# Peptides against a protein of PDB entry 8HF1, part 124

Target 1, 320 residues: chain A of PDB entry 8HF1
Amino acid sequence: NVMLYATKPTEVMVSFPHQEQVLTVTRLISAEIEKFYVSLDLMNIGVQPIRRSKSLQCLRDPSKKSFVKQLFNDFLYQMKEYGIYAASIAIISLIVEFDIKRRQAETLSVKLMHRTALTLCEKIRHLLVQKLQDMTYDDDDDNVNTEEVIMNFSTPKVQRFLMSLKVSFADKDPKDICCLVFVERRYTCKCIYGLLLNYIQSTPELRNVLTPQFMVGRNNISPDFESVLERKWQKSAIQQFRDGNANLMICSSVLEEGIDVQACNHVFILDPVKTFNMYVQSKGRARTTEAKFVLFTADKEREKTIQQIYQYRKAHNDIA

## One batch from the design tools (peptide; made by RFdiffusion4, then SolubleMPNN)

Design b2_p18_5_s1 (from b2_p18_5 with V1L E2P P3E E15K)
Fold by OpenDDE base, seed 5:
Structure b2_p18_5_s1 (fold): chain B 320 residues (1-320), chain A 18 residues (1-18)
Amino acid sequence: as target 1 above (320 residues)
Amino acid sequence: LPEIPIAETEEEIKKLLN
């Protein structure tokens, strides 16, 4: 039980300026998604056969429209919270998912719905990549994956996170690093993983130091929809982190799933800590000598965040 | 309980996370 461990990591809070992304491209993308939702609501996809499997009645939206909207809403959240660069990575996950769903479509109407969603994702990807290229003055360097482009098109939160990683791990021995990064949403794990791969590759001081992995919680909707490949990948990612072949792991709700990971020397909480259990469980992974527990907060939410963390610290000390 | 140190700048991040 992680709650039984008296962990005294060094707690650090990193504050970032609240920036509203007032970019024309972000507004255009949001407007295109809203237009798509109107069109999606007008689509007659027919009554989907309710597969009466007796087991876990995950209320499959019989229309499958709610799932499509959920993916675009998660994308919009990632674009807002992490920036345009992160959004350019996140949109690829939607493209892959809608292509799979298009191929699995049992009806022409459902196939058309997923095709329309896919076409919108390709348009969004083009708009994002074009905006990333606007900073590359050199027409010849098609590489939007530079440290400068990543930093400039990331939110202040992500900028401070990347700065914190660079400061913590530049020119360190990879064997001395055991880092967890906690995020709220499962899709953010893949997005931040892709961003970190590109950032590490573009940052000489980190290129041979950090080897990231990610772990996504089990899809509550159906273990049958988790491809055998995704389940194998999750097991492999955990094993690589246990074996030290990966030294940074991005995770959402991994600790609730009873996945035991080794003692870490760094724990980053990229998104707000919403529960006492999340605080105790994540902090309880920072068990090494001189372990650091790093929180990120917007300047506007700083006072509220500090008070919440002090309440959690007090409650944790009263139980320990 | 000791106050949680807050970093706002790169220099402060460097001081707290090095």
Scores: peptide ipSAE 0.667, ipTM 0.965, DockQ to the pose 0.821
Fold by OpenDDE base, seed 1:
Structure b2_p18_5_s1 (fold): chain B 320 residues (1-320), chain A 18 residues (1-18)
Amino acid sequence: as target 1 above (320 residues)
Amino acid sequence: LPEIPIAETEEEIKKLLN
């Protein structure tokens, strides 16, 4: 039970300016998604046969429309919380998913729905890439993956996170690094992973120092919904992290299900700590006094965040 | 409980995370 460990890591809070992304491109993308939702609600995809299979497949919206909206809502969240650069990576995951769903569609109406969603994703991708290219002289997709482009098109939160990684790990021995990065949402893991790969590759001080991996949290709804590929990826990623072949792991809060992750010397909480359990579980991975437990907060939420963390610290000490 | 140190700048991040 992670709660039984009196973990005394060095807690640090990194504050970032609250900037609402007032970019014309983000407003345009949001408006295009809203227009798409109106069109999606008007789409007659028919009554999907409720497959009486006792499998948790019944929890999938038989209309499949809610799932489409969920993916775009998750994308909008990534764009808002992490920035345009992160959004350019996040949209690729939607493209892949909608292409799979289009190919797997049993009806023409469902195929058309996923095709329309895919067409919108390609438009969004183009708008994002075009905006990233505004800082580059060359039309080559590789030129948008510079440290400068990543930093300039990331939110202040992500900028401070990347600065914190660079400061923490520049020119260090890869073997001495065991880093966890906690994010709230499953889809954020892959998005931040892609961002970190590009950032590390573009940052000479980190290129041979950090080897990131990500854990897609187990879909608590059903192990049957995890693709065999996702399960293989999770097992491989965890094993690489245990073997020291990866030294940075991005994970969602789904540490509940017995993933024995070793004690880490760095724990970054990129998203707000919403629960006492998340606080204790994440902090419980930083077991040594030399370990760093790093929180990120917007300036406007700083006082509230500090008070909440002090409440969690007190509650943890009363149980320990 | 000790106060949590806060960093707002890159220089403060360097002081706390180095």
Scores: peptide ipSAE 0.665, ipTM 0.964, DockQ to the pose 0.831
Fold by OpenDDE base, seed 2:
Structure b2_p18_5_s1 (fold): chain B 320 residues (1-320), chain A 18 residues (1-18)
Amino acid sequence: as target 1 above (320 residues)
Amino acid sequence: LPEIPIAETEEEIKKLLN
């Protein structure tokens, strides 16, 4: 019963300017993905044998095209919401996933489809890395992982998030930190994890203070070999966080599934709170004395976001 | 219910999260 009379965390809203400026590189990438969708729709993949996976979930699109489009749509979302630096990390996850699917392809046509998707991902990766290098004099990939490059090529939301982490944790004892970062999408966990690793390594005040981990939600674990690795990773990540070997956990909204995580002193909600359950469950993790519950909102959505949070606060108080 | 404090600037973030 998460309704325990626990000390209510201090709620804080961080406002950020809405980014209206679309970079030329992001427009080019979007146009390349749209061209790819046209080509993908013209591909004859043939009738794939409907493997009756017993899990009732998504009717696997017999064409497997919908899944390819979903991954690129998720990438486009991450590029828009987190910026081109985060997108440079997110594209690697697509490359890995399409390479596995290419190797697992039962037909030549499906193999060719995933190969075409991979070729596009490599082109996108090159365009992103080249844009990150515009701030560096040296063509070295390691030079793109500076605090300056990360901040400059992140959205205002991510900039304010990183500022909030630096302010909250600079020069603190790592043992006194128990931080959760909630994101909406499973792929965002990996993306923000990679971003935070690079940011922490480039920020002396955080390098020995924050040790991040990430957890992808269990419900999206396909029974495939990837799911065994993901399950092992999740168990290891949770255990490291419980043992204090990690003090920052990035998780998708799937902590709804009753993952027992210790009481935290910081909870950051990087993405919009879409449900009352997400609000109650995420806030219910901020249980220590002086715990902070930090929300992020665009200036244009601030009033709507505040009203929604007040409604959730009221509803939570009426049930408690 | 107390109003949720809003930070827009780095200075305001410092005041609310320190």
Scores: peptide ipSAE 0.666, ipTM 0.965, DockQ to the pose 0.850
Fold by OpenDDE base, seed 4:
Structure b2_p18_5_s1 (fold): chain B 320 residues (1-320), chain A 18 residues (1-18)
Amino acid sequence: as target 1 above (320 residues)
Amino acid sequence: LPEIPIAETEEEIKKLLN
């Protein structure tokens, strides 16, 4: 029970400028997705057999149009919240998912739907990669994975997060590091993981210091086989983090439901703290006074965010 | 309860997270 520990970590808030991404490429990508939604709504996918599993009746069928739209909406959110560089990583996850669904399709109409979605994802990937290359002054350097490119094509939030990691962990002993990064959405875990792998590789001070891992929530929508693989992967990722083979774990709200992770010396909350439970569960992983609990806020929301955190601190102290 | 320190600049991040 994480609530029983009177955890007094050092709380820090990092403010970042509210920047609306006014990029022509992001507008073009959004317009292409909206055109695809119109086309998708006109597709006749036929009557899908109701999977008789009573436990899955409430689950959105992953072959339905609604699931395809959910993945693209999650991508659009990641592009907005984390930037073009993060979007170039996020789109790969959609490509993989739609290729799996295309192969698993029980009907030609469903197979065609996932193929059309996959074709759009490849177009989006090319638009993103081209934009990352256009700002590399050396037309000959196909390497879009430099520290400079990552920073320039990330949102101010992600820039401040990466700066905070570099300051916190540059040239430290990997054994002394136990870091959690909390994100809101399951797909963001993979996106930020891919971004961090590239950032760590491009940053000499971090290359042999940070070994990231991620944990996604159980996909109740996945077929039983995918759910088994995801469960095996989660167990392996947690075990690697417990054994010290990974020292940075990216996780969504799944840690609220009883994944026991060891006490950490750093906890980063990359996305807004929406609930008191999320505040207590995440802060409860930082158990020492030397541990850092780092929050991120936009300048425009700073006062509101501070007030909300003070309310959570008060409520936590009244229960402790 | 102590006020939460706020960093806006890279220099302030260095001071608070070092």
Scores: peptide ipSAE 0.663, ipTM 0.964, DockQ to the pose 0.792

Design b2_p18_5_s2 (from b2_p18_5, 5 letters changed)
Fold by OpenDDE base, seed 4:
Structure b2_p18_5_s2 (fold): chain B 320 residues (1-320), chain A 18 residues (1-18)
Amino acid sequence: as target 1 above (320 residues)
Amino acid sequence: LEDIPIARTEEEIRKLLN
């Protein structure tokens, strides 16, 4: 029980300016997704067979349309919260998912629906890549993965997160690093993982210092919908982190379900702490006084965030 | 309850996270 550990990590808050990235490209992408939703609602995909999941919970299989909308809504959230560079990584995950669903489609109407979604994702990818290239004088795709491009096309939150990683880990021994990064959403784990791979590769001081992995959150809705491949990958990623072959793990709320990860010397909370349980469980991974527990907040929300953390600290001390 | 140190700038981040 992580709550039983008297953990006194050094807590740090990093504040960032609230910038609404009013990019024309983000407005264009949002408008294209809205047009697609109108078209999607008009598509006749037939009566979806209610697959009775063998689990007694008649979880309505989200309509195949609802799943498509969920993926695009999660993409729009990632673009807003992490920036257009992170969005260029996130869109690739949608392309892969819709291509798999297109190939697995049992009906022509469902196949066409996933094909239309895939075509939109390719258009979005092109718009994002073109905007990243506008900063590079050279049309070379490799030039979009520089430290400068990543920083300039990331939100202030992500900029401060990357600065915090560089400051914490530049020229350190990889063996001395055990880092957790907490994010709210399952799909954000993979997006931030892809961003970190490119950032580490473009940053000489972090190259060969940080080896990231990510945990895919268990889909609480149906463990049966998790591919056997995703479960194998998750077990492998956790094992690599335990063995020290990876020293940075990106995870969502999955650590709430008792994934026993070793004590870490750094814990970054990239997204807002919404629950007391998330606070206690994430902080409970930073067991030493030398361990750092780093929170990120917008300047406009700083006072509210500080008050919430003091309430959680008080509640934790009353239980400990 | 000790006040949480706040960093806003890269220099402040460096002071708190080094």
Scores: peptide ipSAE 0.656, ipTM 0.955, DockQ to the pose 0.818
Fold by OpenDDE base, seed 2:
Structure b2_p18_5_s2 (fold): chain B 320 residues (1-320), chain A 18 residues (1-18)
Amino acid sequence: as target 1 above (320 residues)
Amino acid sequence: LEDIPIARTEEEIRKLLN
C-alpha cells in the first residue's frame, strides 16, 4: 500500500500594482449612489409588520432599505476591486434582483423604492456601457466584449488573474483541467463568471478549453427567498463540475460548508484570504499531483499578505 | 517554511504557472 502522500500544492503569489486610477465615470457613479442614499433615507416606506420569520436574524423592517444599500455597496466594491468591465456585468445582477424585489413588494412605497433603485441601475449601466464603447468605434454591444476591452477596463488584479488563466490553460485538454476560483462575495461569483464567459469566448486559446460555472452561497438572510431556481441552478452547476462538463468553478464561502467537489489541480484565490478556515478549505481542494494554489496580492500589501499566509501555514502544520 | 514564489510580470507568471 503506497500511502499516496497527499502532495502539498505548490503555492504561488501573483502581485499586481495598486492602481488608484479613479476614472471620471467611477466618481460619477459613486456620487449618484450617494445622492440616491440621501433620497432613500428620506423615503417613507411605512412600518411593515414584523412577521416573525422562523430564522432569528431577519428583523424584516430595517432590512429593505439596508438590503438596497448593501447591493449598491457590493456593486461599488466590485467596480473598485474588479474594474468597470466587471461592474457592467455586476449592475445587471442588481437590475435582476431589484426587479424581483419590486414584483414581490407588498406595498406601493416598497415597490416605488425598488423602482427608483432600478432607474439608478439603468443609468449606471448606460454610463458603464458608454465608457466601454469609447474604445470601440463600432456601436455594436458585442464589440465591448473583446479581450482588449476586457483587459483594459479590468483592474490590475483581474488582468493578472486573466493572464494567469491564459498562461495556465491555453491549448490544454479540457479533461485535464479542474480549476477553482475563490472570491469573497456571493455577487462577485456571478460577476466574475460573466466576465470569464466573455473573456473565454474572446480568447481563441481558451474558447474550447475552459467551461466556467459558478456557485453562490446560500443567502443566509432569507433561505425562503432563494428562488427554487437558484437552488436548482447551484445543484446543476455542482453536478456539471463533478461530471467534468464544467472544468472551472467560481465559488465563495459555499465550499466551507462541506460541498464535496473533486480534487482540483488549480485553485485561484482572487480575493484576500481573510480567515484560517478559508485558507485551509481552499488549499485543501488543490489535491492532485502538481496542484497549484495561486494567491493574488497588491504590491502594497504583499509583505502583510505573505506574513499572513506563513502564519496560516504554521497554524496548519501545528494541527496536522 | 519554503518561501512563496512571487510573480509580477506575465513572464514570471508563465515561469511559475506552466
Scores: peptide ipSAE 0.651, ipTM 0.956, DockQ to the pose 0.875
Fold by OpenDDE base, seed 1:
Structure b2_p18_5_s2 (fold): chain B 320 residues (1-320), chain A 18 residues (1-18)
Amino acid sequence: as target 1 above (320 residues)
Amino acid sequence: LEDIPIARTEEEIRKLLN
């Protein structure tokens, strides 16, 4: 029980300007997804056979349409919250998922539905990559993964997060680093992981310093049976982080599931802390006074965020 | 309860996270 540790890490709040990404490309992408939803609602995919398999399958969309909409809604959220660069990585996860589902489709109508979704994802990917290339003179895909492109096409939140990582870890010994990054959504872990890989590779001061991994929380609510591959990946990632082969771990609400991760000297909360349990568990990983517990907030939400953290801190002190 | 230090600029981030 992480609540039993009297942890007094140094809490820091990084404030960022609220910037609405009013890009033409984001509007075009949103409009294409909306058109796709109208088309998806008109698709007759028939009654899917309810496979009689066990308890957790009750949350599987029997129509398979709600899952398709969920993936695109999660993509739209990531594009809004993390930026165009993060969206260019996030769309690849959708492409992979829809290609798997297309191949696993039991009916021609379901196969067509996933094919249409895949075609839309490929169009979205092209629009995003083309927009990233607007800053590069060279059409080479490798040239879009520069520190400058990543920073310019990231939201102010992600910019401040990357700045915070660079400041915290530039030219440090990788053995002295144990960092957790908390995000709200499962799919965000992969997106931010891909972004960090490219950012670290493009940033000389972080090359060979940071080795990121990600953990996808077993959201028991996700009707996606965590593939045997995802479970293997999660176990491998945790083991690499325990063995020191990775020194930065991106995770969602994984701590609620009793995944024992070692004490860390840095904990970044990239997304808003929505629950007292999340606050206590994430903060409980920063066990020393020298450890940093870093929160990110929009300037407009700063006062509300501060008050919420003080309430959580007070409630924690009253229980400890 | 100690006030949470707030950073807005890169320089302020550097002061708090170094």
Scores: peptide ipSAE 0.659, ipTM 0.955, DockQ to the pose 0.853
Fold by OpenDDE base, seed 3:
Structure b2_p18_5_s2 (fold): chain B 320 residues (1-320), chain A 18 residues (1-18)
Amino acid sequence: as target 1 above (320 residues)
Amino acid sequence: LEDIPIARTEEEIRKLLN
């Protein structure tokens, strides 16, 4: 009987100040998106003639407008939760998606809707990049990817996350690192991945130490939304992490699907833990000796967050 | 149940994560 003493990971809470950075640029972007929603509601995209039942026809047109609104709402969330620098990366994903949808449009009205959304995304991108350049005395786009710019245009949560990575991994052997980063939303994985690539390249102590990858959960709703390219990317990213070619993996809710990843020495939970299952599954990946399980909380929500984690810890100990 | 250690400063983060 080899008692697999499951070494319980050390739990750490990192607290950050609740700062509503109400920048003029974020207010302007929010107002432009709200104005666009009013215009979008007035757009007649026409009843798409699908031959079958009347009930499905009325649902298709709302679904296309609803999808456009969902992407912009997710962008607004990322800008609020992660900051202007993260938003400058997130907007590129919207541009790519709306360009694909514009090219795939079956009607002129749907094509025009996606073109209008794309034009708004380009305006938002320009406003964000211009604001990042205000700190760089040089007009060169390459100067916006410095450690200083990334830190100054990130939320306190992201600042404390980057500090925690630098402290944990500065000048370490890349072979000794196996790190998971959990985020709530699918689109946040790509955004935080792009931010980390730029941060690692701008931080000498992390260059050649951290090699990030990201994995998006399988969209359980429709296999048709997972492009063949996304499925290939997921398989490649997991394999690179298993082979040690990547040592940091960004995930959204994917561990609930039983993805077999190796035992990790670091697990970071960037977003609030909303479910007991997420707590157990993410903590269950921190299995090495001296493994660390790191949580982030706003100072304002700290007491409530600690109480919730104690409840989850108690419930886990009562089952285990 | 052991209390979860809380870090607020970079120095406290260093003490808990190193």
Scores: peptide ipSAE 0.652, ipTM 0.956, DockQ to the pose 0.878

